# Peptides against a protein of PDB entry 5HB3, part 3

Target 1, 150 residues: chain A of PDB entry 5HB3
Amino acid sequence: RQMQDRCMSEYNQRIRNAPEGSIDPFRMACYKIIGRCDLSNRSLDGLQTDVNDWIWLQFNLARETDRSLELAGESYGLAELQASIREIGLKHFPKTAAEDTNGSFGMFFYLQILAGMFEQAIAYLYPFSYVDAVHFAIALTYYGLLRPVD

## One batch from the design tools (peptide; made by RFdiffusion4, then SolubleMPNN)

Design b1_p29_2_s4
Fold by OpenDDE base, seed 3:
Structure b1_p29_2_s4 (fold): chain B 150 residues (1-150), chain A 29 residues (1-29)
Amino acid sequence: as target 1 above (150 residues)
Amino acid sequence: DAAARAAAAAAEVQRQFEQELLEKLRAEA
């Protein structure tokens, strides 16, 4: 508790008072990941990252705990991440093959799989690639990860 | 090789999309 309080204090101090461009982005990343500071802002400024880094960060920040026990004062779990990915899909990814102009359907499938949204991922992939969807469905079912929904 | 160039072009398109996506993801995070 004391360490976390210290991290939050230092994080807030730097965010509010540091001159523009003077903040070490790696240090701030440490405060966020280790100290769980400012979980409402799940991005890292000033770092060269990609989509894989983004999803990695989301998982690192996600915790399955009682919100009342979260010392950071905020809770972010798998359910919230999945909801976020759903929203991202609605806004930024093709719904049909006809809408796919850059072959990005695979990326959204990838994000859903990483987030454990297996049923939705397969359902999404099916109209784009029937063969791939069937193969993934078989594999996921074999490992007990895919649940048929009636 | 034409196939290699086509693959490289496709990879670049994908990279550009991912960068755009990342910006959108950060804006919503």
Scores: peptide ipSAE 0.310, ipTM 0.769, DockQ to the pose 0.645
Fold by OpenDDE base, seed 5:
Structure b1_p29_2_s4 (fold): chain B 150 residues (1-150), chain A 29 residues (1-29)
Amino acid sequence: as target 1 above (150 residues)
Amino acid sequence: DAAARAAAAAAEVQRQFEQELLEKLRAEA
């Protein structure tokens, strides 16, 4: 907690008082990851990252705690992450095979799997690739990760 | 050769897609 408190104080101080262009993006990233500062902004500005870095960050920042127990004063857990993934899917990914123009359905399937949205992921994949959906469903069922559908 | 050029072109399309996706992901988070 002492480290987090210091990170929050330094983060806020630098955001408000640091001269333009003088903020080290790596230092600010450390404040966010270690100090859990400004969780409403789950991005690492000024750094070169990819999709894997993004999803890693989301899991790192997600905590299964009540708001009253969160030192950052914000609530962000797996449910909120899953909601974000769902919204991203609705806005930016094809909903049917007919809408697929660049084969991006696989990436959304990937994101859903990483976020633990197994039933939704299989249901999504099925109309794009029946064979792949069945294979993943078998594997997920074997490991007890997929629940039966009525 | 033609196969190498085709592979490079496909890789570039994939890179552009992931870059665009990353910006969308950052906007949502």
Scores: peptide ipSAE 0.316, ipTM 0.767, DockQ to the pose 0.527
Fold by OpenDDE base, seed 4:
Structure b1_p29_2_s4 (fold): chain B 150 residues (1-150), chain A 29 residues (1-29)
Amino acid sequence: as target 1 above (150 residues)
Amino acid sequence: DAAARAAAAAAEVQRQFEQELLEKLRAEA
């Protein structure tokens, strides 16, 4: 608790008082990840990152906690992450094979899998690649991650 | 080698897509 409070204090202080570009982006990242500061902004500025870094960050921030006990005053859990992934899919990824010009469907499938949206991921993949969807469905079922329906 | 050139071209397209996607992802975060 003391560490989190300190992180929050320092984060807010730096955001308000530090000259632009003078803040160590890694330090700010630590405040966000460890201190859970400003969870409404789930991005890291000033860092060279990729999609994997982004999703890693989302997972680290998406902690399952009792909202009533959330110290940061902001709640962001797996459900919110999954909702975000869904919205990303609706906005930025092809809905059908006909819309897919660069094979990007795989990336959205990947994101859904990482977010634990297994049923949705398989359903999404199916029209793009029947064979892959079936194989993933079998594998996910084997590991108890997919709930098959008749 | 034609295969190598094709692979490189595909990789570049993928890289560009991922960069654009990342920008979009950040906008959603």
Scores: peptide ipSAE 0.312, ipTM 0.771, DockQ to the pose 0.632
Fold by OpenDDE base, seed 1:
Structure b1_p29_2_s4 (fold): chain B 150 residues (1-150), chain A 29 residues (1-29)
Amino acid sequence: as target 1 above (150 residues)
Amino acid sequence: DAAARAAAAAAEVQRQFEQELLEKLRAEA
């Protein structure tokens, strides 16, 4: 508790008082990940990252804990992450093959799989690549990750 | 050499796509 309180205090102090361009982005990342500071902002500014780093961060911040026990006063879990992935899909990825101009459907499929959205991922992939969707569906079913659809 | 140049060009296109995507992802986070 004391450590997290210190993290929150230092994070807030630096955000408010540090001169522009003087904040160590790695230090701020530590406060966010370890101290769970400012969970409403789930990005790390000033760091060279890729999509894998982004999704890794989301999972680290998405803790499945009792909200009443959240010391930071903010709650973010898997359900919220999955909701975010859904919104990303709606806004930034093609809905049909006709809308796909750059082959980006595979990336959204990948994000959904990582987020455990297996049924939605297969349903999304199916109109883009029937064969691939079937293969993934078979594999996911074999490992008990895909539930039968009514 | 031609194949290597083509591969490099394709990799750059992919990098640009991922960078743009990352910006969009950060905006949603």
Scores: peptide ipSAE 0.316, ipTM 0.761, DockQ to the pose 0.530

## One batch from the design tools (peptide; made by RFdiffusion4, then SolubleMPNN)

Design b1_p30_2_s2 (from b1_p30_2, 15 letters changed)
Fold by OpenDDE base, seed 2:
Structure b1_p30_2_s2 (fold): chain B 150 residues (1-150), chain A 30 residues (1-30)
Amino acid sequence: as target 1 above (150 residues)
Amino acid sequence: DEKEEEERKKKKEEEEKKKKFREELKEISS
């Protein structure tokens, strides 16, 4: 709590007093992660990030608690993240094995699993790898994360 | 070499796809 309050204070001060682009992007990232500052902008401007960095950030910022319980008064839910993953999946990942030129289907499967989209993840994986889809389905069912389909 | 040119073209297309994907992630996150 003390660190979060400090981050918010420093963030607000810099936004008001610093010229645009003068803020260290790494420091800004720390303010977003620890202080939950300006969650409307969940990108790391000025940093070259990959998909792993992006997804890590999204999960750290995601909260399902009531806004009244958050010190920053800003919330970003799992539902919004899931919607974002669906959108990127439709645009940037292969839908069929025939479209898979670089083996990127596994990354999209991974993103869906991380976001708790278990049924969709298994359904997506099935046409690419039947064996893997079955193995994951069994495992997810065992842990109560996937409902058995008759 | 036609094969080298095709490989360069493929690499450029893959880099452009990656760039587009990164820009899309940024846009969705803003």
Scores: peptide ipSAE 0.170, ipTM 0.655, DockQ to the pose 0.473
Fold by OpenDDE base, seed 4:
Structure b1_p30_2_s2 (fold): chain B 150 residues (1-150), chain A 30 residues (1-30)
Amino acid sequence: as target 1 above (150 residues)
Amino acid sequence: DEKEEEERKKKKEEEEKKKKFREELKEISS
């Protein structure tokens, strides 16, 4: 708690006092990840990030802390991450094999798996690759991660 | 020359798609 408060204080002080662009983006990232500062902005300005970097950041920010213990406005959990993944999927990933021009369906499948959206991931993968969907479904079931769709 | 131009065009289109995707990720994360 004391460390978080200190991180928040330093973060706020730097945002207010530092010229725009003068703050090391990596340092800001550390404040966000460790201090959970300003979770409303989960993007790191000044860093060129790819999808892997983005998802890594989102995952690290999505702490399953008891929402009751999180300060108002600084709540970002798995549910919010899942919502973000869904939104990205709707906008930027193919819904059908016919729409898949670059093989990006696998990336969206991967993102859903990382977010724990197992049932949705399998359902998404199925029209692209039946064989792969079945194999993953079996594997996820074996590990108790896939809930049977009633 | 035509093949090289087509490859350049394809590469540019891919970069634009990547850029658009990154921008959208930033928007969703804001």
Scores: peptide ipSAE 0.167, ipTM 0.655, DockQ to the pose 0.499
Fold by OpenDDE base, seed 1:
Structure b1_p30_2_s2 (fold): chain B 150 residues (1-150), chain A 30 residues (1-30)
Amino acid sequence: as target 1 above (150 residues)
Amino acid sequence: DEKEEEERKKKKEEEEKKKKFREELKEISS
């Protein structure tokens, strides 16, 4: 907690007082990850990032904490991450096998699994690959992660 | 020559899609 408080203090000081573009983006990333600073901005400007970097960052920033306990007044949890994944899925990933022009359905399936969206992930995968969907469904059911459909 | 041009076009379209996707990720994350 003491380290986080210090990071937050330093981050707030720098963001307010430093000239634009003078702060190392990697340093700002460290403050964001370790200090949980400025969770409203979950992007790393000035860094070349891919989807893997993005999802890694989102998971590191996501916390199941009571919003009342967040010192910065900012909260980012699993629900917000799931909402973000749904949003990008609707815009950038195929909804049906007929729309799949580049074979990117697997990436969206992967993102949904990472976010604990198991039922939705299986339902999404099913029209693309029946065999894979069944295998994952069996595995997830075995571990108690897949809810039975009433 | 036509195949190379088609491959170049496809690569350019893929890069543009990746760029758009990155921009969307930034927007959602802001």
Scores: peptide ipSAE 0.184, ipTM 0.666, DockQ to the pose 0.492
Fold by OpenDDE base, seed 3:
Structure b1_p30_2_s2 (fold): chain B 150 residues (1-150), chain A 30 residues (1-30)
Amino acid sequence: as target 1 above (150 residues)
Amino acid sequence: DEKEEEERKKKKEEEEKKKKFREELKEISS
């Protein structure tokens, strides 16, 4: 807690007082991850990141703790992450095999699985690979992660 | 070389897609 409070204090001081671009982006990232500072902004400005870096950051920042103990601006859970993944999927990933020009469907499937969106992940994978979708469905059902279809 | 030009064009298009994707990630995360 003492370290977190210190990180928060330093982060707030720097963001308010430092000229734009004068702060080391990596240092700011450390304050965000360790200190959980300003979780309303989950992007890392000044760093060139890819989807893997982004998803890693989101999971590190996500907390399913009692929201009553967290400040409103510092609350970010799995539900919000799932919403973000859905939004990204609609805009940047193929919806059908015919739209798949670069083979990126697997990445979106992976993101959905990581976020616990199992039913949606299987439904998404089905038109791209029936066999793979069935295999994953069987596995997820075995572990009790997939809801049975009535 | 027409093939080299096509590869260069494809690379540029991929980089632009990556840029747009990063911008979208930033927007969603802000």
Scores: peptide ipSAE 0.176, ipTM 0.664, DockQ to the pose 0.513

Design b1_p30_2_s3 (from b1_p30_2, 13 letters changed)
Fold by OpenDDE base, seed 4:
Structure b1_p30_2_s3 (fold): chain B 150 residues (1-150), chain A 30 residues (1-30)
Amino acid sequence: as target 1 above (150 residues)
Amino acid sequence: MEKEKEEEEKKKKEEEEKKKFWEELKEINA
């Protein structure tokens, strides 16, 4: 608690008082990740990130700390991450094989798997690659991660 | 020459699409 409060204070102070471009983006990232500061903004400004970096950040920010200890306005957990992935999927990823111009369906499938959205991931993959969807469904079922709809 | 220009234009388009994707991701996370 005290460390988090200190991190938040330092983060807010730096955002307010530091000249633009004078703040080390990596240092700000550390405050955000460790201190869980400004969870409403889940981007790292000034850093070149790829999709892997982005998803890594989302998982780090989605750390289920005891929601009881988080200030009501800064709660970000797995459920919120999953909601974000769904929203991203609706806006930026193909819904059908006919819409897939760049082969990006695999990336969205991967994001859903990482977020633990197994049933949705398989359902999404199925129209793009039937064979792969079946193989993943079998594997996920074997590990008890996929709940077969009875 | 023409093939190289087409490849460069394709690469530029892919970079623009990637940039647009990242901008939209940032908007979702803002």
Scores: peptide ipSAE 0.105, ipTM 0.567, DockQ to the pose 0.537
Fold by OpenDDE base, seed 2:
Structure b1_p30_2_s3 (fold): chain B 150 residues (1-150), chain A 30 residues (1-30)
Amino acid sequence: as target 1 above (150 residues)
Amino acid sequence: MEKEKEEEEKKKKEEEEKKKFWEELKEINA
């Protein structure tokens, strides 16, 4: 609680009062990650980031904390992350094996798995790699994460 | 030589596609 309040206070103070370009982007990233400040902006401005950094950030920011416990005025949960992943999938990932030019289907499958979208992940993987889809389905079922449709 | 050039061109294309994808992801989060 006290740490989050301090992070929010410092974050807001810096955004309002700091000259443009004087804010350490790494410090701002720390406030965003630790303090959960400004969750509406899920980008790390001023940092050289890649897709792995983005993925890591999205999953760290996604918390199923009860809104009552989040002192952060903004809540970003798993549901919002899943919605974002669905949107990304529709726009930027191949829908069929014929559209897959770069083997990017695996990345989208991975994103869906990390977001707990297990049924959708398996359904997506199936047309690209039947064997892999079956293996993952068996594993997910074994751990109780996938409910087989009877 | 030709195979190395083809691999370099392929790698460059993959990097350009990855960059494009990354820029599109940034736009979705903004």
Scores: peptide ipSAE 0.116, ipTM 0.587, DockQ to the pose 0.306
Fold by OpenDDE base, seed 3:
Structure b1_p30_2_s3 (fold): chain B 150 residues (1-150), chain A 30 residues (1-30)
Amino acid sequence: as target 1 above (150 residues)
Amino acid sequence: MEKEKEEEEKKKKEEEEKKKFWEELKEINA
């Protein structure tokens, strides 16, 4: 509690009072991750990040904390992450094999699997690779993660 | 020479697509 309050206070003070570009982006990232400050902004400005860094950040921020303890504006859970992944998928990833120019379908499949969107991930993979979709479906069913449609 | 130019142009396109992707991620998370 006391450490989190200090992190929030320092984070807010620095965002409001520091000149643009004067704040160490790594320090701000630490306040965001450890202090859970400003969870509405889940991007890390001034850092060279890739999709793996982004998804790692989203999972660290997406805590199923008791909604009762988090301010309504700072609640970010798995459901919100899944919604974000869906939105990203609609805009930046191929919907069909014919649209796949860069072979990026595998990345979107991976993001869906990480977010626990198993049925949607298999349905998405199916038109790109039937064989792989079947293998993943069998594996997910074996572990009880995919509900077979009776 | 032609292969190097094609690789450089491909790399530049990938960087531009990556930049657009990150800009949109910032908008979604804003």
Scores: peptide ipSAE 0.110, ipTM 0.577, DockQ to the pose 0.479
Fold by OpenDDE base, seed 5:
Structure b1_p30_2_s3 (fold): chain B 150 residues (1-150), chain A 30 residues (1-30)
Amino acid sequence: as target 1 above (150 residues)
Amino acid sequence: MEKEKEEEEKKKKEEEEKKKFWEELKEINA
């Protein structure tokens, strides 16, 4: 708590008082990741990032913390990440094999698997690749990760 | 030679697909 409060204070002071372009983006990233400052903005401005960096950031920010100890504006957990992934999927990923012009279905499947959305991931993959969906379903069931709907 | 060209084209396609996906992810966070 005390370290987080210091990080938030320094983060807010820098955002408000630093001249434009003088903010070290790596330092701001450290405040965001370690101090969990300004979790409403889950981007790293001024850094060259790729999809892997984005995924890594989202999962590091999505901590299951006791919500009673977090200020309402600084709470971000796995549930919020899963909600974001669902929203992403609805807007930007193909829903059917006929809509898949770019082969992007695999990336959305991967995001769902990483987020623990196993049932939804298998259901999504099935129309694109039946064989792969069955193989993943078998594997996930073997590890007790897939809940068969009774 | 032909296999290397096919692998390079495949790698280029994968990079273009990753780039498109990254642009889509940026739009979602924006």
Scores: peptide ipSAE 0.104, ipTM 0.591, DockQ to the pose 0.171

Design b1_p30_2_s4 (from b1_p30_2, 16 letters changed)
Fold by OpenDDE base, seed 5:
Structure b1_p30_2_s4 (fold): chain B 150 residues (1-150), chain A 30 residues (1-30)
Amino acid sequence: as target 1 above (150 residues)
Amino acid sequence: SEKEKEEKEKKEKEEEEKKKLLEELKKILS
């Protein structure tokens, strides 16, 4: 609840403060998806709300920096971020539901979504929660973030 | 009790793993 409320508060604050059309549609879609997805904040509740807020802020700052770099032709920031998230996933997060003792899969799913790794995020979530993976896939497709595999 | 020691060690290990994760995230996002 607190993270959803903060995401909604930041979303509302950005809508109010951002000039019309300045909000990246991708960012808006991510806020809508994260805000609507009853991902039981319980899996994130194990991380102090302060850590989740910090991660959210840092990812938003990193993506804004990456966009500025992309405009400058330095597209290397996003690729490096995605590579780093993959490495973190391999080291610190469960690969299967049987390995998930602390419910930490939700955090890694969230990190992948923040990094724009939508296909990989859904593929990762699927073995942990089929229903949630399908709901996220539908939502991401609706917002044009997930390309339906033909 | 031995069980309390095991629970304390488990919590300490979990906190250390969380700290390492946070440090790696800080390195990536910095």
Scores: peptide ipSAE 0.147, ipTM 0.628, DockQ to the pose 0.182
Fold by OpenDDE base, seed 1:
Structure b1_p30_2_s4 (fold): chain B 150 residues (1-150), chain A 30 residues (1-30)
Amino acid sequence: as target 1 above (150 residues)
Amino acid sequence: SEKEKEEKEKKEKEEEEKKKLLEELKKILS
């Protein structure tokens, strides 16, 4: 609930602050999905709004670069960001439910979702909360964000 | 040479931003 409320609050703030039609549909979809999914009550309270905004800014910049057909060298922003998140995950977040002493798995899941790492996010969440992972997978698929595994 | 400079500056900026993110995330996780 608290995470959902926060995601909705951030969503509403961004809608209010962004010019009409300027909101990235991907960002909007992510907030809607996260806001609707009943993530277990572990407070993402530790994620400062500034970090979320920064992550989104970096993703938007990376995606704009990809769309602009700019030189193949510039598209590395998203890949590098994703690589950084993976590295942070390996170092600072629990890999299994048994390692989750601080309940921080939800934060890493959220970071991966913000980073567009949907398949990895679901795969990560699955061992911690099967039900939540399934709900997110369904939601992400509905919005066309999750590629079905062949 | 100008394109190489721009690419280098862009790469340097991306690396700096990446570093800032890592530091901020480390701060949050501490």
Scores: peptide ipSAE 0.059, ipTM 0.483, DockQ to the pose 0.021
Fold by OpenDDE base, seed 3:
Structure b1_p30_2_s4 (fold): chain B 150 residues (1-150), chain A 30 residues (1-30)
Amino acid sequence: as target 1 above (150 residues)
Amino acid sequence: SEKEKEEKEKKEKEEEEKKKLLEELKKILS
């Protein structure tokens, strides 16, 4: 509840203060999704703000670099980042709901979303929370971020 | 109480694991 209220408050503040078209639709989607996700595990709330802010800053820096690289046609930086996130996931995050003691799966899901690993993020979330995975899949499809599997 | 010591030790361990994760993330994203 408090995390949702903070996410909604930050979302509303950013919408009001941002020039028209300056809000990254992806960022907006992440805030809407995180704000709606009853990530009920309060234990992540304190970690999640500092880590989320740091991750968000790093992803903004990475995306600025990638945007400059995308203009050059070589997405090597994004591929390396995605590989690194996969390695972190294997080392530090639960693979199954039975291994999740602290609700840390939500943080890894968020990292994957920030890295543009949408299909992998949904696939990871599905065994932990079916309802949340479906809601995210619908939202990401609506914004054109998920390719419908034919 | 022994319970308070155990809760303090658990919290300290959780903070150490958090610090290690943040340090690894900083190395990858730097």
Scores: peptide ipSAE 0.127, ipTM 0.608, DockQ to the pose 0.188
Fold by OpenDDE base, seed 4:
Structure b1_p30_2_s4 (fold): chain B 150 residues (1-150), chain A 30 residues (1-30)
Amino acid sequence: as target 1 above (150 residues)
Amino acid sequence: SEKEKEEKEKKEKEEEEKKKLLEELKKILS
């Protein structure tokens, strides 16, 4: 709740300060995803709230930096981040529901979302929670973040 | 009890894995 409240507070502050239409659809999606991810709260409850808050803050900062870099044509930071998250996923997170002993899949899903790996995040979530994956896919599509697979 | 020991070992392992994850995350987000 506290992280969610902070995220919402920061979101609301950014929405208020952002010019109309400048709100990154990604950010909007992240807030909605975090706000709706009851699953993430349970998996994240195992992480000290401080760590979760830190991760959230750092990812937001990293993405702001990456956006500035993307605008500058230097998208290297995001690609590297995504690669690193993939590696972390392979090492530290369950690949299947059967391997998920601690409910940590939600954390990896969250990390992928934060890194803009939307398609991969949904694909990852699907075997753990079909319903949630569908809900997130719909939400991400609504925000134009998920390309419909032609 | 053996069960308490196993539970403690499991918890310790989970904490260690969590610590490793956090360290890797810190590296990425630094």
Scores: peptide ipSAE 0.145, ipTM 0.636, DockQ to the pose 0.189

